Peptides against a protein of PDB entry 7AE7. Designs and how they scored, part 53

Target 1, 321 residues: chain A of PDB entry 7AE7
Amino acid sequence: KVYKDLREFLEVLEQEGQLIRVKEEVNPEPDIAAAGRAAANLGKNQPAVFFEKIKGYKYSVVTNVHGSWQNHALMLGLDKNTSTKDQFYELNRRWDKFPVPPNVVKREAAPCKENVIDKDINLFEILPLYRINEQDGGFYISKASVVTADPEYPDDFNKLNVGTYRIQVKDRDRVGIQALAMHDIAVQLEKAEAENKPLPIAITIGNNPLVTFMASTPVGYNQNEYEFVGALQDGVPMDIVKSDLYDHLYVPAGSEVVLEGHIIPRVRTVEGPFGEFPGSYSGARLQCEVKIDRITHRTNPIFENLYLGIPWTEIDYLMAL

## One batch from the design tools (peptide; aimed at target 1 Y57 R131)

Design b2_p21_5_s2 (made by RFdiffusion4, then SolubleMPNN; from b2_p21_5, 13 letters changed)
Fold by OpenDDE base, seed 5:
Structure b2_p21_5_s2 (fold): chain B 321 residues (1-321), chain A 21 residues (1-21)
Amino acid sequence: as target 1 above (321 residues)
Amino acid sequence: MENEEVEKLNKERNRAAEEAF
């Protein structure tokens, strides 16, 4: 099975008994994190947790989408009981199919383009934001696939980077992003900042599960993560669409939410603290700041966010490869 | 992106994939 979007994957997780629906209204804090911990206590077969109703918000949250070996097998379109060894064998076999170029779809065919917000931007109207950990310095978007390009070679698709970064919400239309020197985004940002230019960015939320997986997997600077997604789909191309603001940025056609904007050159603001692991906080640091200039989203967008509970955490499954 | 630009891009991508194998 190949998935076009998060919704097709959530349907399969539910059919396979790997998704719990919370139908009652929950408080963003502490109930989302508490329910995630309760689901983790169900043993090795940790399901995704889908919150249909969040108090004070219009839209839903899903967590722990990648939070088990069963969910990982289903992501690869395998039987949920496929052994970890056989999953690794199949992943390696498919990896050798790189590159599998994506299909560029028309704007009208891309579900992420169903709605547009280009004025009076307020992230709190689109995303049910909450603190993942009680001591977090704010609200985090922890499972976004962030798209950037090389500003010297913007038309070189092989230099198009799709990565996962720690993102703190700073204001209605501003986020902090952790771009460390070891990240491909930092190379691109350095080039933009040398010229005192903004770096174009698209922050994509709620994707095809293989996009989220590849955005969390280190690849070469001249290798495109979308071409690996096609390889991991056993040679089936993924669907991408051109961003609305930038000719050289492409986003997953099925994204639930796309935040288009720019990294403000030579600006650094306080970000953090964030609980990266249970009881372990990364301290507050000066980090880059993104201005959000446009939002596109699906009707009734699902906010996919990382579950940080009892080990194995969802991040352990995303980094275990 | 006009329909012709999308079709051109997809043809260029498919050719690059065939040349890589």
Scores: peptide ipSAE 0.015, ipTM 0.431, DockQ to the pose 0.012
OpenDDE base, seeds 1, 2, 3, 4: peptide ipSAE 0.000, 0.000, 0.000, 0.007; ipTM 0.255, 0.276, 0.360, 0.320

Design b2_p21_5_s3 (made by RFdiffusion4, then SolubleMPNN; from b2_p21_5, 15 letters changed)
Fold by OpenDDE base, seed 5:
Structure b2_p21_5_s3 (fold): chain B 321 residues (1-321), chain A 21 residues (1-21)
Amino acid sequence: as target 1 above (321 residues)
Amino acid sequence: MEYAAVEEENKARVAAAEAAF
């Protein structure tokens, strides 16, 4: 089974008994984190948790999408009871299919383009933001697939980076991003900042689960994560679409939300604290700032966000490879 | 909408973190 988007995956998770749907209105805090912890207490077969109604917000949240070996098996289109060993074997077998180039679809064929916001941008209108941990310094977008390119080689698709980065919401149209020196985005940012130029960025939320997986998986600087997604789809290309603002940025065609903008050159602002791991807070640091210039989104966009709370956390499954 | 109050709260938290740094 191959998934075009998050929605097709959530449908399969629900059919397989790997998704809990919360239909009652919840408070963003503490109910989302509390329900995630309750789901984590179900043992090794942790379901995704889908919140249909969040107090004060228009749209839904889903958490713990990758939060179990069953969900990971289903992501690979395997039987949910596929052993961890066999999942790893199949992953490695598919990895050898790299590269599998993506299909570039027309704008009109991309669900992420259903709605556009190009003025009066307010992230709080689109994303049901909440603190993942009680001591977080603010709201985080913790499961985005962030698209950037090499400013010297913008047309080199192999240098297009799709990564997962810690993103704090700073304002209605500004986010902090943690671009560590070990990340390919930091190389690209350094090149842009050397010329005092903005780095174009697309922050994509609610993707095909293999996109989210590959964005969390380190690859070579000259390797495109989308070509690995096609490999992990057993040779089926994924669908991408050109960003609205930038000719050289491509986003997953099925993204729930796409935040298009730029990293402000040579600006650093306070970001954090954030509870990356249970009992471990990354302190406040000076980090990059992104201005959001355009949003595209699906109708009734689903905010996919990381579950953090009790080990094994969703990040443990995303990094266990 | 209630998210406006959440936006203001977030702004206050961000400002507090900036002031504490």
Scores: peptide ipSAE 0.421, ipTM 0.903, DockQ to the pose 0.783
OpenDDE base, seeds 1, 2, 3, 4: peptide ipSAE 0.407, 0.008, 0.005, 0.025; ipTM 0.897, 0.353, 0.364, 0.387

Design b2_p21_5_s4 (made by RFdiffusion4, then SolubleMPNN; from b2_p21_5, 15 letters changed)
Fold by OpenDDE base, seed 5:
Structure b2_p21_5_s4 (fold): chain B 321 residues (1-321), chain A 21 residues (1-21)
Amino acid sequence: as target 1 above (321 residues)
Amino acid sequence: MEYDPVVEENKARVRAAEEAF
């Protein structure tokens, strides 16, 4: 099985008994994090948790989508009871199919383009934002696939980077992003900041589960994560679409939400603290600031966010492969 | 923009956390 988007994957998780649907209205805090911890206590086969109604918000949240070996097997389109050994064997077998170039679809064929917000941008109207950890210094978008390009080689598709970064919401139309020197985004930002230019960015939320997996997997600077997604789909290309603001940025066609904008050159603002794992908070640091200039989204967008509960956490599964 | 008290409280919590650091 290959998935075009998050929704097709959530349908399979629900059919396989790997998704809990919470239908009652919940508070964004503490109920989302508490329900995630309760699901983690069900044992080794932790389900995804889908919250249909969140008080003060219009849209839904899903968490713990990658939070078990069963969910990883299903992500690869295997039987949910496929052993970890056989999952690794199949992953390695498919990796040898790299590169599998993506399909560039027309704007009209991309579900992420169903709705547009280009004025009066307010992230709180689109995303049901909550603190993941009780002591977090704000609201985090912790499972986004962030798209950037090399500003010296914008048309080199092999230098298009799709990565997972820590993103704090700062205002209605601003986010802080952690661009560390070891990340490919930091190389691209350094080139832009040398010329005092903005770095174009697309922050994509609620993707095909293999996009989220590859965005969390380190690859070479001249390797495209979308071409690995096609390899991991056993040679089936994924669908991408051109961003609305930038000719050289491509986003997953099925993304629930796309935040298009720019990193403000040579600006640094306070970001944090964030609980990266239970009992560990990274201190506040000066980090980059992104201005959001445009949003595209699916009708009734699902906010996919990371579960950071009791070990094994969702991040442990995303980094264990 | 419809005023939602819970959304405005959440936005105020973000600002207060930023001012504390």
Scores: peptide ipSAE 0.025, ipTM 0.551, DockQ to the pose 0.408
OpenDDE base, seeds 1, 2, 3, 4: peptide ipSAE 0.000, 0.000, 0.010, 0.007; ipTM 0.312, 0.276, 0.431, 0.334; seeds 3, 4 fail the geometry check

Design b2_p21_6 (made by RFdiffusion4)
Pose (drawn by RFdiffusion4):
Structure b2_p21_6 (pose): chain A 313 residues (1-149, 158-321), chain P 21 residues (1-21)
Amino acid sequence: KVYKDLREFLEVLEQEGQLIRVKEEVNPEPDIAAAGRAAANLGKNQPAVFFEKIKGYKYSVVTNVHGSWQNHALMLGLDKNTSTKDQFYELNRRWDKFPVPPNVVKREAAPCKENVIDKDINLFEILPLYRINEQDGGFYISKASVVTANKLNVGTYRIQVKDRDRVGIQALAMHDIAVQLEKAEAENKPLPIAITIGNNPLVTFMASTPVGYNQNEYEFVGALQDGVPMDIVKSDLYDHLYVPAGSEVVLEGHIIPRVRTVEGPFGEFPGSYSGARLQCEVKIDRITHRTNPIFENLYLGIPWTEIDYLMAL
Amino acid sequence: SFEESYQRNKELNKEAEEKFY
């Protein structure tokens, strides 16, 4: 089976006993992060946890989506009990189907274009933002796929919420931004960027894939789907930016020129906090989102947590 | 409302900036 969006994958997870629904209202902190750690701590058949009500927020949160070998196998469309070695072999075989060009769809057909917010941008009205770890510098978007511009790149970068319509990003960790970053800052011009949240599991998996192999990213997702192309749609504001047609939330924005502010600290996969450093800020110019969006976020702590599964094979 | 979370996030950012400088 192939998933057009996060919601089909969550449906499969729930049918397979790999998704737990928390119906009672929870506080943003530390409840969501504590549940993410606990789900990771179950050791075997760790499920995704779906929070339907978060105090003070309108929408829902899902965590630990990738955080088990059962979830990982179901992401690949295999039986949930497929051994880790057999999943490795299946990924090795599909790796060679690269490239599989994506299908470009019209705006009216992309679920991520159901709702538009073009003014008075407020991330908190859409995303139930919360603190992941006690010493984090702020509320983080820890599982976004970021699109920048065959020269189109998708990657995962931790994003700290700075204001209703502003976030932080480590721009010098996106090694295609940094030729256009010099030109843009030298000429005081903005650099367009797209932040996608709540994606097809293979899109997130591809976004965590090593940069050393300069692939075409979306064409790699079609390979992981064993030859089925993925659907992408053009962003509202920037014609050279394409986002997954099924994303729950799309934040279209730009990197603010000549601005460096304190970002962090935040958790890193080796199990420790990073330090606080001066990083770039991104201004959100537009939000498009599906009706009743789901905030797919990720808990990070002492291994093994969901990030280890996203990096393993 | 979420306004409490927004204010809390602003407080955290401020604290992190003060600690950095």

Design b2_p21_6_s1 (made by RFdiffusion4, then SolubleMPNN; from b2_p21_6, 9 letters changed)
Fold by OpenDDE base, seed 5:
Structure b2_p21_6_s1 (fold): chain B 321 residues (1-321), chain A 21 residues (1-21)
Amino acid sequence: as target 1 above (321 residues)
Amino acid sequence: SYEETEKKNAELNKKAEEAFL
């Protein structure tokens, strides 16, 4: 089974008893984080938690989409009770199919293009933001697939990078991004900053679960994560679409929200603190700043965000494979 | 409202900046 978007995956999770719907209106804080933690206590299967109604917002939130081995099995289109061993076997088998090039779809065929915001950008209107941890220095987008390219080789599709980075919302149209030296984005940023040029960026939220998985999986600098997604779909290409602002950036066609913008060259601002693990915080640091220049989104977008809780965090599953 | 969230974000960021300096 292959999923075209987050919504198809959520439907399967629900059918398989791996999704809880919270139908009552919740406050972004503290209810989302609290309810997520409560759901994690329901056992080892740790279902996704879908909040249908967020007070003060029109849109929904989903957490813990990758938060169990059952969800990982379903992501691979396997039986939810597939052993971790068999999941790894199947993952490795499919990995050998790399590369599977994606399909580039027309703009009109891409659900992520249904709505456009190109003026008066306000991230707070489109994303039901909340603190993941009580002591976080702000609101984080913690499960985005971030798309960047090599500024020296913008048309080299193999150098297109899709990664997961810690992103703090700074204001209506700015976010802080943690681009560490070990990340491919840091190589690309260094090249842009050497010329004092902005680095084009697309921050994509609410994707096909294999996109999110591959964005969290380190690959070679000259390997495209979308081509691995096709491999992990057992040879079925994923659908991508050209970004609106940049000819060389492609985003998942089914993304719930796409934030298009640029990393401001040679600017560093305070980002953090953030609770990376329950009870532990990474201190504030000077990090890169992104200006958001355009938003595209599906009608009634779902804000997918990372669940951080006990006994296992969602990141533990994303990094374990 | 989202405006309240925006205000809270500004306060949190300011506090973090002040603590970093």
Scores: peptide ipSAE 0.677, ipTM 0.964, DockQ to the pose 0.869
OpenDDE base, seeds 1, 2, 3, 4: peptide ipSAE 0.005, 0.000, 0.007, 0.676; ipTM 0.342, 0.287, 0.330, 0.963; seed 1 fails the geometry check

Design b2_p21_6_s2 (made by RFdiffusion4, then SolubleMPNN; from b2_p21_6, 9 letters changed)
Fold by OpenDDE base, seed 4:
Structure b2_p21_6_s2 (fold): chain B 321 residues (1-321), chain A 21 residues (1-21)
Amino acid sequence: as target 1 above (321 residues)
Amino acid sequence: SYKEVEEKNKKLNEEAEEKFL
């Protein structure tokens, strides 16, 4: 089975008993984290947790989408009881199909374009934001697939990067992004900053689960993550669409939310602290700042965010293969 | 109104900045 978007995957997770739906209104803190921990305590079959109602917000949150081997099997379109060994075998078999170029769809065919906000940007109106950990220095978007390009080679599709980076919400229209030297985005930003130019960026939230998986999987600088998504879909191309602001940036057609903007050149602001691991905090650092210039989103967008829990985090499952 | 959550986030960022400097 191939998924066009997060919603198709969540439907399968629910059908397979791998999603818990919380229908009662919850407080963002501490209830989201508490429910995630409770789900983690269910043992090896850790479900996703879908919160339908968040106090003070309009939209829903889903967490722990990749938080188990069962969810990982289902992501690959396999039986949920497929062994880790067989999942690894199938992933490697499909990896050899790279590259599988994506389909570029028209704007009118892309669900992520259903709604547009181009003025008075307020992230809090679209995303039910909260602290993931009690000691976090702010609210985080921790499971976004971030799209950037090489500013020297903007038309080279092979240099289009889709990566996962820690994103702190600074205010209604600004976020801090952790772009470390080992990340492809840091190479691209260095080139932009050398010329004192903004780096175009699209922060995509709530994607096809294989997009999120590939965004968390290191690939070569000249390899496109979307072409790996097609490979992992057993040769079925994924659907992408042009960003609204940039002709050279493409986003998943089915994204729940797309934040389009730019990294401000030669600006660094405090980001953190963040509890990346239980009991371990990454301290505050000077990091890049993104201005959000435009939002596109699906009607009733689902905020997919990372679960961080003991003993295994969702990150551990995303990076385990 | 999202003012309360915006103000909470602002305060958290300010406190983090103060601790960092």
Scores: peptide ipSAE 0.591, ipTM 0.947, DockQ to the pose 0.796
OpenDDE base, seeds 1, 2, 3, 5: peptide ipSAE 0.583, 0.573, 0.580, 0.567; ipTM 0.946, 0.943, 0.945, 0.942

Design b2_p21_6_s3 (made by RFdiffusion4, then SolubleMPNN; from b2_p21_6, 11 letters changed)
Fold by OpenDDE base, seed 5:
Structure b2_p21_6_s3 (fold): chain B 321 residues (1-321), chain A 21 residues (1-21)
Amino acid sequence: as target 1 above (321 residues)
Amino acid sequence: SYEEVEELNKKRNAEAEAAFL
């Protein structure tokens, strides 16, 4: 089975008994994290947790989407009881199908384009933000697939990067992003900053689960993550659409929310602290700042965010493959 | 409300910045 978006995957998780739906209104803190921990205590087969109603917010949150080997099997369109060994075998078999170029769909055919916000941008109106860990310095978007390009070769699709980065919400229309020197985004940012130019960016939230998986998987600088998604879909191309602000940036057609903007050149602001692992906090550091210039989103967007409560966390599964 | 959460976030960011400096 192949999924077009997060919603199709969540439907399968629910059908397979791998999703808990919380229908009662919850507080963003501490209830989301507490419910995630409670789900983690159910054993090795941790379900996703879908919160329909969050106090003070309009939209829903889902967490722990990648939080088990069963969810990973389902992500690959396999039986949920497929062994880890067989999942690795199938992953490797499909990896050899690279590259599988994506389909570029028309704007009118892309669900992520259903709604547009181009003025008075406020992230708090569109995302049910909460602290993942009690001691976090702020709210984090921890499961975004971030799209950037090489500013020297903007039309080279092979240099289009889709990565996962730590993103802290700084203001209504600003986020901090951790662009470490070992990341492809840092190479692209260095080129932009050398000329004192903004780096175009699209921060995509709530994607096809294989997009999220590939965004967390290191690939070569001249390899496109979308072409690996097609490979992991056993040769079925994924659907992408051109960003609204930039001709050279493409986003998943089915994204729940797309934040389009730019990294402000040569600006660094305080970001953190963040609890990357239970009981381990990375200190505050000077990090890059993104200005959000445009939002596109699906009607009733789902905020997918990372579960970090008790091991095994989603990050453990995302990095294990 | 989300506005109250926004104000709380602003406060937390300011506290984190002050602790870093």
Scores: peptide ipSAE 0.487, ipTM 0.927, DockQ to the pose 0.838
OpenDDE base, seeds 1, 2, 3, 4: peptide ipSAE 0.428, 0.461, 0.431, 0.394; ipTM 0.909, 0.920, 0.916, 0.906

Design b2_p21_6_s4 (made by RFdiffusion4, then SolubleMPNN; from b2_p21_6, 12 letters changed)
Fold by OpenDDE base, seed 4:
Structure b2_p21_6_s4 (fold): chain B 321 residues (1-321), chain A 21 residues (1-21)
Amino acid sequence: as target 1 above (321 residues)
Amino acid sequence: SYKEVEEENKRRNEEAEAAFL
């Protein structure tokens, strides 16, 4: 089984008993985190948790999408009960199919382009934001696949980076991004900042689960994560579409939300603290700032966000494969 | 409403900036 988007994956998770649907209206805090912890306490078969109604918001949240070995098996289109060993075997087998180039679809064929916001941008209208941890300094977008390019080689598709970075919401149209020196985005940002130029960025939310997986998986600077997604789809290309603002940035065609904008050159603002792991907080730091210039989104967009529960966080599963 | 959450987020960011300084 190959998934075009998050929705097709959530349907399979629900069919396989790996999705809890919360139909009652919840408070963003503490109910999302509390329900996530309750789901984590169900044992080894940790389901995703889908919140249909969130007080004060228009749209839904889903958490813990990658939060179990069963969910990983299903992500690979395997039987839910496929052993971790067999999942690794299959992952490695498919990895050797790299590169599998993506299919570039037309704008009118891309679900992420169904709606456009190009003025009066307000992230709180589109994303049901909440504190993941009680002690977090703010609201985070913690499971986005962030697309950037090399500003020296913008047309080199092999240098197109799709990565996962900690993103704090700063304002209605601004986010802080943690671009660490070890990340490919930091190399690209350094080149842009040397020229005092903005770095074009697309922050994509609610993707095909293999896109999210590959965005969290380190690859070479000259390797494109979308070509690995095609490999992990057993040779089936994924669908991408050109961004609206930038000819050289491509986003997953099925993304629930796409935040298009730029990293402001040579600006650093306070970001954090954030509970990266239960009981471990990174302190507040000066981080990069992104201005959001355009949003595209599916009708009734689903906000996929990271679950940080005990004993295993969703990130532990994403990093274990 | 989400507007109240936006205002709270603004306040929290201002508090974090003040605490960093």
Scores: peptide ipSAE 0.463, ipTM 0.919, DockQ to the pose 0.803
OpenDDE base, seeds 1, 2, 3, 5: peptide ipSAE 0.295, 0.454, 0.439, 0.458; ipTM 0.791, 0.916, 0.914, 0.919

Design b2_p21_7 (made by RFdiffusion4)
Pose (drawn by RFdiffusion4):
Structure b2_p21_7 (pose): chain A 313 residues (1-149, 158-321), chain P 21 residues (1-21)
Amino acid sequence: KVYKDLREFLEVLEQEGQLIRVKEEVNPEPDIAAAGRAAANLGKNQPAVFFEKIKGYKYSVVTNVHGSWQNHALMLGLDKNTSTKDQFYELNRRWDKFPVPPNVVKREAAPCKENVIDKDINLFEILPLYRINEQDGGFYISKASVVTANKLNVGTYRIQVKDRDRVGIQALAMHDIAVQLEKAEAENKPLPIAITIGNNPLVTFMASTPVGYNQNEYEFVGALQDGVPMDIVKSDLYDHLYVPAGSEVVLEGHIIPRVRTVEGPFGEFPGSYSGARLQCEVKIDRITHRTNPIFENLYLGIPWTEIDYLMAL
Amino acid sequence: SPFEDSYQRNKELNQEAEEKF
């Protein structure tokens, strides 16, 4: 099976006993992070946890989506009990199907274009943002796929919420931004960027894939789907930016020129906090989202947690 | 707004991080 969006994958997870629904209202902190750690602590058949009610927020949160070998196998469309070695072999075989060009769809057909917010941008009205770890510098978006511009790149970068319509980003960690970053800051011009949240599990998996192999990213997702191309759609504001047609939330924005502010600290996969450093800020110019969006976020702590599964094979 | 407390809390955390830096 191939998933057009996060919601089909969550449906499969729930049918397979790999998704737990929390119906009672929970507080943003520390409840969501504590549940993510506990789900990771179950050790075997760790499920995704779905929070339907978060105090003070309108929408729902899902966590630990990738956080088990059962979830990982179901992401690949295999039986949930497929051994880790057999999943490795299946990934090795599909790796060679690269490239599989994506299908570009019309705006009206992309579920991520159901709702538009073009003014008075407020991330908190859409995403139930919360603190992941006690010493984090702020509320984080820890599982976004970021699109920048065959020269289109998708990657995962921790995003700290700085204001209703502003976030932080480590721009010098995106090694295609940094030739356009010099030109843009030298000429005081903005650099367009797209932040997608709540994606097909293979899109997130591809976004966590090593940069050393300069692939085409979306063409790699079609390979992981064993030859089935993925659907992408053009962003509202920037014609050279394409986002997954099924993303729950799309934040279209730009990197603010000549602005450096304190970002962090935040957790890193080796199990420790990073330090606070001066980093770039991104202004959100537009939000498009599916009706009743789902905030797919990720807990990070002492290994093993979901990030280890996203990096393993 | 009902989430306003969360927004203000996030602002507070950001401020603390700036003071510590």

Design b2_p21_7_s1 (made by RFdiffusion4, then SolubleMPNN; from b2_p21_7, 14 letters changed)
Fold by OpenDDE base, seed 5:
Structure b2_p21_7_s1 (fold): chain B 321 residues (1-321), chain A 21 residues (1-21)
Amino acid sequence: as target 1 above (321 residues)
Amino acid sequence: MEYDEVEKLNKERNAAAEAAF
């Protein structure tokens, strides 16, 4: 089985008994994190948790999408009872199919472009934002696949980077992003900042589960994560679409929300703290600031966010193989 | 990474998780 988007995967998770629907209105805090912890306490076969109604917000949240070996097997389109060993061997077998180039679809064929917001941008109207951990210094977008390109080689598709970064919401149209020197985004940002230019960025939320997996998997600077997604789809290309603001940025066609904007050159603002691991907070630091210039989104967008709280956390499964 | 290394790391993470909670 191959998934075009998050919705096709959530449907399979629900059919396989690997998704819990919370239909009652919940408070963003503490109920989302509490329900995620309660689901984690159900044992090794942790389901995704889908919150249909969140007080003060219009849209839904899903968490713990990658939160078990069963969910990981289903992501690979395998039987949910496939052993971790067999999942590992199948992943390696598919990895050898790299590169599998993506399909570029037309704008009108991309679900992520159903709606556009180009003025009066307010992230709180689109994303049901909450504190993931009780002591977080703000609201985090913790499971985004962030797209950037090399500003010296913008047309080199092999240098198109899709990564997962810590993103704090700073204002209605601004986010802080952690671009560490070990990340490919930091190489691209250094080139832009040397010329005092903005770095184009697309922050994509609610993707095909293999996009989220590959965005969390380190690859070479001259390797494209979308070409690995096609390999992990057993040679089936994924669908991408050109961004609205930038000719050289491509986003997953099925993304629930796409935040298009730029990293402001040579600006650093306070970001954090964030509970990256249970009982461990990374301190407040000066980090990059992104201005959001345009949003595209699916109708009734689902905010996919990371489950953190009780090990095994969702990040442990994303980094386990 | 070899499977035995992945399995070892996963066992170590599980044991650390069980000891923390």
Scores: peptide ipSAE 0.034, ipTM 0.478, DockQ to the pose 0.018
OpenDDE base, seeds 1, 2, 3, 4: peptide ipSAE 0.000, 0.000, 0.019, 0.000; ipTM 0.288, 0.291, 0.373, 0.269; seed 3 fails the geometry check

